# Designs tried in a protein design run: peptides against a protein of PDB entry 3T6J. Part 40

Target 1, 375 residues: chain A of PDB entry 3T6J
Amino acid sequence: PIVESYIGFIESYRDPFGSRGEFEGFVAVVNKAMSAKFERLVASAEQLLKELPWPPTFEKDKFLTPDFTSLDVLTFAGSGIPAGINIPNYDDLRQTEGFKNVSLGNVLAVAYATQREKLTFLEEDDKDLYILWKGPSFDVQVGLHELLGHGSGKLFVQDEKGAFNFDQETVINPETGEQIQSWYRSGETWDSKFSTIASSYEECRAESVGLYLCLHPQVLEIFGFEGADAEDVIYVNWLNMVRAGLLALEFYTPEAFNWRQAHMQARFVILRVLLEAGEGLVTITPTTGSDGRPDARVRLDRSKIRSVGKPALERFLRRLQVLKSTGDVAGGRALYEGYATVTDAPPECFLTLRDTVLLRKESRKLIVQPNTRLE
Target 2, 372 residues: chain A of PDB entry 3T6J as posed
Amino acid sequence: PIVESYIGFIESYRDPFGSRGEFEGFVAVVNKAMSAKFERLVASAEQLLKELPWPPTFEKDKFLTPDFTSLDVLTFAGSGIPAGINIPNYDDLRQTEGFKNVSLGNVLAVAYREKLTFLEEDDKDLYILWKGPSFDVQVGLHALLGHGSGKLFVQDEKGAFNFDQETVINPETGEQIQSWYRSGETWDSKFSTIASSYEECRAESVGLYLCLHPQVLEIFGFEGADAEDVIYVNWLNMVRAGLLALEFYTPEAFNWRQAHMQARFVILRVLLEAGEGLVTITPTTGSDGRPDARVRLDRSKIRSVGKPALERFLRRLQVLKSTGDVAGGRALYEGYATVTDAPPECFLTLRDTVLLRKESRKLIVQPNTRLE

## One batch from the design tools (peptide; made by RFdiffusion4, then SolubleMPNN)

Design b1_p10_7_s4 (from b1_p10_7 with F1A N9L)
Fold by OpenDDE base, seed 4:
Structure b1_p10_7_s4 (fold): chain B 375 residues (1-375), chain A 10 residues (1-10)
Amino acid sequence: as target 1 above (375 residues)
Amino acid sequence: ATAGDVYPLA
């Protein structure tokens, strides 16, 4: 088999300031069949990058073809097993030297295995569709998240010699219409500047890229979906995200006003963005379960994804990128923390919903190290 | 960076 591995201080999600990496390692086997889809995605990456809602001046100067492989993980040593990986985690290296992407295919398969009777917070009419397409839609999301999420965008930098990596006279901030007024100085990094919000903010950007680009027909075609199947994959991908935003409340600590998981915080932010879009796109309805205890239902109006959801996400995603590129910590923090705030304000009453989420918490899956054999 | 799914799914 083709074996891939990595080891080291890699992911900083467990550092409140996003700077110190956790020691992590894996050993995995290449899944050739699944890798083919990601290779096709890589082949289209340069074109798909142009579909992102920021000008080319905010994108990498030169496209560097990354590697993307689907892996079946045999051993993973760390606090959590990801579905996908984009490395290195240094934005300067990503934009100048390139990066590698992996999808942990058998981890995704575990996420796919959900019993219908245990599936919370969905309408009954959506459950079968969700179960059918969760896996495929998640493959799409992970691919986009890694390759075109984490793999996109440019940081504006002034080096130690005072030289800029952008033309100060011609580059315009699309949000303000003005010239660029802030950038990263020598020695400043994404994590050092954005600190407590850096990890979650970046995950939110990457997840948003996934949702945004999954609407593109070329993306669905790459993954082998057309017609009604493509629309179902889109719907389930968006539905999964809004559901995840509700589930995310498990990882919020009201007493400390903090989040304990960066990806879940990101998903909650996206939920807030899509709720703010209004027009019946997303609704969360408190209900009473068959046991007489509190429950809830998330509803996503399929017909409004493109008309309401996409424009809202486009604006939000552009703002995320512009603030990241320019190193505007004040603006970025104001935007992100605004959406990440959890209160009990109506109509959502998120703190009350959190109680419901905790009450309906599903049993934790035990991830067991697999084996492999020749047949 | 990693795309972690920490759904408490059973």
Scores: peptide ipSAE 0.103, ipTM 0.818, DockQ to the pose 0.427; fails the geometry check
Fold by OpenDDE base, seed 2:
Structure b1_p10_7_s4 (fold): chain B 375 residues (1-375), chain A 10 residues (1-10)
Amino acid sequence: as target 1 above (375 residues)
Amino acid sequence: ATAGDVYPLA
């Protein structure tokens, strides 16, 4: 077996400012069969990057072929086990030196073990489809999230010598139609500038890339899905995301007006974007459960994913990238915190829905350390 | 910075 490991101060999710890494380590075994799918995704990455909704001037100047490996985790030391990893966690290094992607395959497999009778907030007609395709759709989402989410985009930088990594005279901001008016100065980083929203904002960008690109036939083909299966995978991926946005309310603390989990905040933001798109794309309906207590149902109109959902997500994702590239903290914070705000305003009444989410909360899943054996 | 998809252990 091929063994991979890493140890160090790596992830900064527990730092309120998103800068200080938590000491983390893992030991894992390479899953060769699953890695083959991600290798095919890597082979198409340069082409797929061009499908993202920003000009080439906002993308990395030179494509650097990354590694992508599926790993079965033996031991993980840290505050939480990720489904996927993209390292290094520095955007400047990603665009100049390259990066590595990892999918923690056996962690994902545990997440797929859901009992139908305990599956919350879905319509009965969606439950079987959701159970069938949750795993495969999540593999697609994680692959896109890591490789083309975290692995995409350019930061505009002025170095210590005053040189720019972009042409100030010719590069146009697609949102304003004007020349670039802001950038990262020497010593400034994504985390240092965007601070308290940096982690969640970046996760939101990566998740949005996943949803956006999973609509591309080539992506589904790489993962072995065609025809009706491909459409079902797309539907379940989007359905899972909007459901996750509702579940995310568990990780919001109303009294402190803060989020306790970056990915869940990101998923709530995406839910808000898709709700704002309107036209019946997403509907959250409060209901009464069989026990007579509050419940809820999330509905996603499959027929409106491409016509309503994709354009809304495209506009939002482009704004995220442009604000990130230009280091526009004021604009980025206004946009992101606007969607991340949780109120009890109708029609959604999110604070009331939060009570329902907490009431229907599932038992915490635990990952038990596996073992190996000689055969 | 942070990267990757953390599965919520909830």
Scores: peptide ipSAE 0.048, ipTM 0.799, DockQ to the pose 0.355
Fold by OpenDDE base, seed 3:
Structure b1_p10_7_s4 (fold): chain B 375 residues (1-375), chain A 10 residues (1-10)
Amino acid sequence: as target 1 above (375 residues)
Amino acid sequence: ATAGDVYPLA
């Protein structure tokens, strides 16, 4: 077997300022079959990057072929086990030196074990599809999230010598129609500038890339889905995201006005974006459960994903990228915190929904690290 | 990784 490992101060999710890494390590075995799918995705990455909703001037100047491997984790030492990893975490290194992606396949597999009777917040008609396609759709999402989410975009930089990595005269901000007015100075990083929102903001960008690009036929083909199956995978991926946005409320602390999990905050933001799109794309309906207690249902109109959802996500995702590239902290914070705000304002009444989410909360899954053997 | 879903959805 092929064994991979890493160790060190790597992830900064536990740092409120998104800068200090937590000491982490893993030992894993390569899953060759799943890795082959990700290799095909890598082979298409340069072309797929062009499908992202920003000008080439906001993308990396030169495509650097990354590695992507699916791993079955044997041992993981850290505060949490991720589904996927993109390293290094420094944008400058990503754009100049390259990066590596991994999908922790057996971690994802654990998430697939959902009992139908315990599946909350979905319409009955969606439950069977959700159960069937949650796993496969999540593989797609993780692949896109890591490779084309975290692996995309450019930071505009002025170096210590005053040189720019972009043409100030010709590069236009697609949101304003004007020349670029802000950038990262020498020594400034994504985390140092965006600080408390940096991690969640970046996760939101990556998740949005996943949703956006999963609509591309080539992506589904790479993962082996065609026809009706491909459409179902797309539907379930989007459905999972909007459901996740509701579930995310568990990780909001009203008393402190803060989020305790970066990815969940990101998913809530995406839910807000898709709700704002309107036109019946996403509906959250408070209900009464069979036990007579509060419940809720999330509905996603499949027929409106491309017509309503995609354009809304496109605009949002472009804004995320432009603000990131230009180091516009004020604009970025205003945008992101606006969508990340949790109130009890109608019609959604998210604080009330949070109570429902907490009421319907399931016991946390216990992940047991496996042994392996040759047979 | 700025990436990596630390808490996969159950």
Scores: peptide ipSAE 0.080, ipTM 0.818, DockQ to the pose 0.372; fails the geometry check
Fold by OpenDDE base, seed 1:
Structure b1_p10_7_s4 (fold): chain B 375 residues (1-375), chain A 10 residues (1-10)
Amino acid sequence: as target 1 above (375 residues)
Amino acid sequence: ATAGDVYPLA
């Protein structure tokens, strides 16, 4: 088998300031069959990057073909096992040297193991479709999230010699219509500037890229979906995201006004964006369960994904990127923390919904080291 | 630093 591994201070999710890496490591085996799909995605990456809702001036100057591999993890040491990885985490290296993507396929398989009767917060008419397509939609989402999410965008930088990596006279901020007014100075990084929101903000950007680009027929074709299947994969991917945004409330601590999981915070933000879009796109309905206790249902109107959802997400995603590129911490924090705020304000009453989420919380799944043997 | 994707499993 082809074995891959890494070890070191890599991910910074446990650092409140998003800067210091946690020591982790894994040993995994390459899944060649699934890797082939991601290789096709890589082959289309340069073109798909152009579909993102920002000008080429906000994208990397030169496309660097990354590696993408599906892995079956044998051993993982760390606080949590990711579904996907994009490394290195240094934007300058990503832009100048390239990056590698991996999908931990067997981790995803564990995530898919949900019994219908235990599936919370979905309408009954969505459950079977969700169960059928959650796995495939996750493959799509992870691929896009890693490759075109984390693997996209440019930081505007003035180097130690005073040179800019962008033309100050010609590059226009698409949000303001004006020239670029802020950038990263020498020694400044994404993490150093955006600090407490850096990790979650970037995850939100990556997740948003996934949702946005999964609407592209070429993406679905790469993963082997067409016709009604492709539309179902899209629907379930978006449905899963809005559901995840509700589930995310588990990871919010009201007393401390903080989030304990960067990806879940990101998913909540996306839920807020899609709720703000209105027009019946997303509906969260408090209900009463069969046990007489509070419950809830999330409904996504399939017919409004492209007409309502996509434009809302486009605008939001562009704003995320522009603020990131320009190092506009004040603007970025205002935007992101605004959507990440959890209150009990009507109509959503998110703090009340959080109580419902906690009430319906299932036991955490245990991930166990897989068995390997000679056949 | 932000990279990868973690899904909390419940």
Scores: peptide ipSAE 0.055, ipTM 0.798, DockQ to the pose 0.326

Design b1_p10_8_s1 (from b1_p10_8, 5 letters changed)
Fold by OpenDDE base, seed 1:
Structure b1_p10_8_s1 (fold): chain B 375 residues (1-375), chain A 10 residues (1-10)
Amino acid sequence: as target 1 above (375 residues)
Amino acid sequence: MVGTFYFDES
């Protein structure tokens, strides 16, 4: 078998300022079959990057072909096991040297294992479809999230010699219609500027890229889905995201007005964006469970994903990227924290929904170290 | 910090 590993101070999610990495390491075996799908995605990456909703001037100047493999984890040392990884976690290096992506396939498999009777917050008519396509849709989302989410976008920089990596006279900010007014100075990084929101903001951007690009037929074809299956994968991927946005409330601490999990905060933000789009795209309905206690249902109108959801996500995603590229911390914080606020305001009453989420919370899945032997 | 995808079913 092909063995891959890494070790070091890599992920900074445990740092409230998103700067200091946690020491972690893993040993894994390559899953050749699933890796082949990601290889096809890599082969289409340069073209798919052009489908993202920002001008080419906000994308990397030169495409660097990354690696992407699916891995079955044998051992993982750290505070948590991710489903996917994109490294290095430095935008400048991603732009100039390239990056590597991995999907932790057997971690995803664990996430797929949900009993129907324990599946919360979905309409009964969606449960079987959700169970059927959760795995495949998640594979698509992880691939897009890592490769084209984290692997996309340009930071405008003035180097130590005063030179810009963009033409100040010709590059236009698509949101303002004006020339570029801000950028990263020498020594400034994404993390150093955006600080407390950097990790979650970037995860939100990556998740949004996944939802946005999964609508592209070429993406579904790469993963082997066509016709009705492709549409079901799209639907379940979006449904999973809006459901995740509701589940995310578990990780909000009202008394401290803070989020305890960057990805969940990101998913809540996306839910808020899609709710704001209106037109019946997403509906969250408080209900009463069979036990007589509070429950809820999330509904996503399949027919409105492209007509309502995509445009809303396009505008939001472009705004995220433009603010990131220009280092506009004030604008970025205003945008992101605005969507990340949790109140009990109607019609959603999110703080009340949070109580429902906590009430319906299931026990955390236990990841057990496997025992692998050579034949 | 940016390079991790994780989904918790809660």
Scores: peptide ipSAE 0.043, ipTM 0.778, DockQ to the pose 0.714; fails the geometry check
Fold by OpenDDE base, seed 4:
Structure b1_p10_8_s1 (fold): chain B 375 residues (1-375), chain A 10 residues (1-10)
Amino acid sequence: as target 1 above (375 residues)
Amino acid sequence: MVGTFYFDES
């Protein structure tokens, strides 16, 4: 078998300022069959990047073909086990030297083991479909999230010699209609500038890319889905995200106005964006469970994903990218923290919903590291 | 900090 490993100070999620990496390491075996699907995605990456909702001037100048491999993890040392990884975590290196993507396949498989009777916050009519397509939709989302999410976009930079990596005279900010007025100076990074929101903001961007691009027929074809199956995968992927946005409330601490998990915060933000779109796209309805206690149901109107959801996500995703590219921390923070704010204001009453989420919380799954042997 | 996907349903 082909063995892959990495170690080092890699992820900075535990640093409130997003700067200091935690020591992490894994050893894994390549899953050749699943890797083949991701290689097909890589082969289409250059074309798919053009489908993202920002001008080419905000995308990387040169396409650098990355690696993408599905891995079965044998051992993982760290505070958290990811489902996917994009490295290095330095945007300057990503856009000049390239990057590598991995999907931790057997980690994803753990999430697939959901019992129907324990599946919370979904309509009964959606549960069977959700269970059937959760795994496949996750594969799509992770692939897009890593490769075309984290692997997309350009940072505008002025180097130590004063040279710009963009044409100041011709590049226009699509949100303002004006020339570029801010950028990263020498020594400034994504993490150093955006600090406390950097991790969650980037995860939100990557998740949004996944939702946005999964609507593209070529993407579903790459993963082997056609016809009604492809549409079901799309629906379940979006449904999973809006459900995750509700579940995310578990990771919010009202007393400290603090989010304890960057990805969950990101998913809540996406939920807020899609709720703001209105038109019946997403509805969260408080209910009463069979035990007589509070419950809730999330509903996603399948017929409005493309007509309502996609345009809303397009605009939001473009704003995220433009603010990231230009290093506009003030604008980025205002946008992101606005959507990340949790209040009890009607109609959603998110703090009340949080109580419901906590009430319905189940015990976490324990991931046990496997052993392997030669046969 | 960036480039990692986590999903936890619980």
Scores: peptide ipSAE 0.056, ipTM 0.789, DockQ to the pose 0.715; fails the geometry check
Fold by OpenDDE base, seed 2:
Structure b1_p10_8_s1 (fold): chain B 375 residues (1-375), chain A 10 residues (1-10)
Amino acid sequence: as target 1 above (375 residues)
Amino acid sequence: MVGTFYFDES
């Protein structure tokens, strides 16, 4: 078997400023069969990048074909085991040198197993569909998230010699209609400028890319879905995201007005965006469980994903990218923190919903280090 | 920075 490993100070999620890496390491075995679909996605990446809702001037100048491999983890040392990884974590290196993607297949497999009776916050009519398609939809979302999420977008930079990596005279900001007025100076990075919101903001962008591009027929075809199956995968992927946005409230600390998990904060932001879109796209309804205690139901109107959800996400995702590209920290912080704010204001009453989420919380799944053997 | 996909099933 092909063995892959990495070790070092890699992920910075535990640094409030998003700069200092946590020591992490893994040893894994390549799963060739599961890697095939991601290789097909890589083959279409250059074309799919053009489907993202920003001008080519805000995308990488040159497409660098990345590696994307499915791995079965033998050992993982760190505070948490991801489902997917995109490295390096530096945008400048990503756009000039390239990047590598991995999907941790056996981690995903653990996440696929869900007991229907323990599945919270979904309508009864959605539970079987959710259980059936959660795994496949995860494969789609992880692939898009890593490859086309983290792997997309350009930072506008002025180097130490004063040269720009974009044409100041011709590049137009699609949000303002004006020339570019801000950029990263020499020595400035995404993390150094956006600091406390950098990690969660980027995860939100990557997750949004996944939701947005999973609507594309070519993406679903790459993963082997067509017809009704493709539509079900789309529905479950979006449903999973809005449900995750509700579950995310577990990781919010009201007393400190802060989030303890970057991905969950990102998913809450996406939920807020889709709720703001209105028109019955997403509905969260407080209910009473069979035990007489508070419960809730999340409903996503399938028929409004393309008509209501996609346009809302398009506008939001474009703003995320434009603010990131231009290094507009003030605008980016205002946008992101606005959606990340948790209050008890009606109609959602998120702080009350948080109590419900905590009440219905299940124990976190444990991943045990596996053994391998010859058969 | 950011390069991880993670979902909690809680």
Scores: peptide ipSAE 0.037, ipTM 0.767, DockQ to the pose 0.750
Fold by OpenDDE base, seed 5:
Structure b1_p10_8_s1 (fold): chain B 375 residues (1-375), chain A 10 residues (1-10)
Amino acid sequence: as target 1 above (375 residues)
Amino acid sequence: MVGTFYFDES
């Protein structure tokens, strides 16, 4: 078998300032069959990048073909095991040197083990569909999230010699209609500038890229879905995201006004964006469970994903990227923290919903090292 | 530093 490993100070999620890496390591075996799908995605990456909702001037100047491999993890040492990885975590290096992507396939498989009777916050009519397509939709989302999410976008930089990596005279900010007015100076990085929101902000951007691009027929074709199946995968992917946004409330600490998990904060933000879009796209309804205790239901109107959801996400995603590219911390923080704020204001009453989420919370799953054998 | 994907299915 083909064995891959990595070791070192990799992810900074445990650093409140998003700068210091946690020591991690894994050993994994390549899943050749699933890797083939990701190779096809890589082959289409340059074209798919053009589908993202920002001008080419805000995308990488030169496409550097990355590696993308599906891995079955044998051992993972760290505080948390991811479903996918994009490295390095330095945007400047991603732009100039390239990057590598991996999907931890068997980790994703563990997430799919939810029993129907324990599946919370979904309508009964959606449960079977959700169970059926959760796995496949996750594969799509992870691939897009890593490759085209984390792997996309340009940072505007002025180097130590004063040279810019963009044409100051011709590049226009699509949000303002004006020339570029801010950028990263020498020594400034994404993490150093955006600090406490950097990790979650970037995860939100990557997740949004996944949702946005999964609507593209070519993406679904790459993963082997067509017709009604493709539409179901799209629906479940979006449904999973809005559900995750609700579940995310578990990771908010009201008394400290902070989030404890970057990805979950990101998913809550996306939920807020899609709720703001209105028009019945997303509905969260407090209910009463069979036990007489509070419950809730999330509904996503499938017919409004493209007409309402996509435009809302497009605008939001473009804003995220533009603010990131220009190093506009003030604007970025205002935007992101605005959507990340959790209050009990109507109509959503998120703090009340949080109580419901906590009430319905299941025990933490334990991931155990798999056994291997030679056949 | 960000570069991972994770879902909590609780």
Scores: peptide ipSAE 0.046, ipTM 0.769, DockQ to the pose 0.745; fails the geometry check

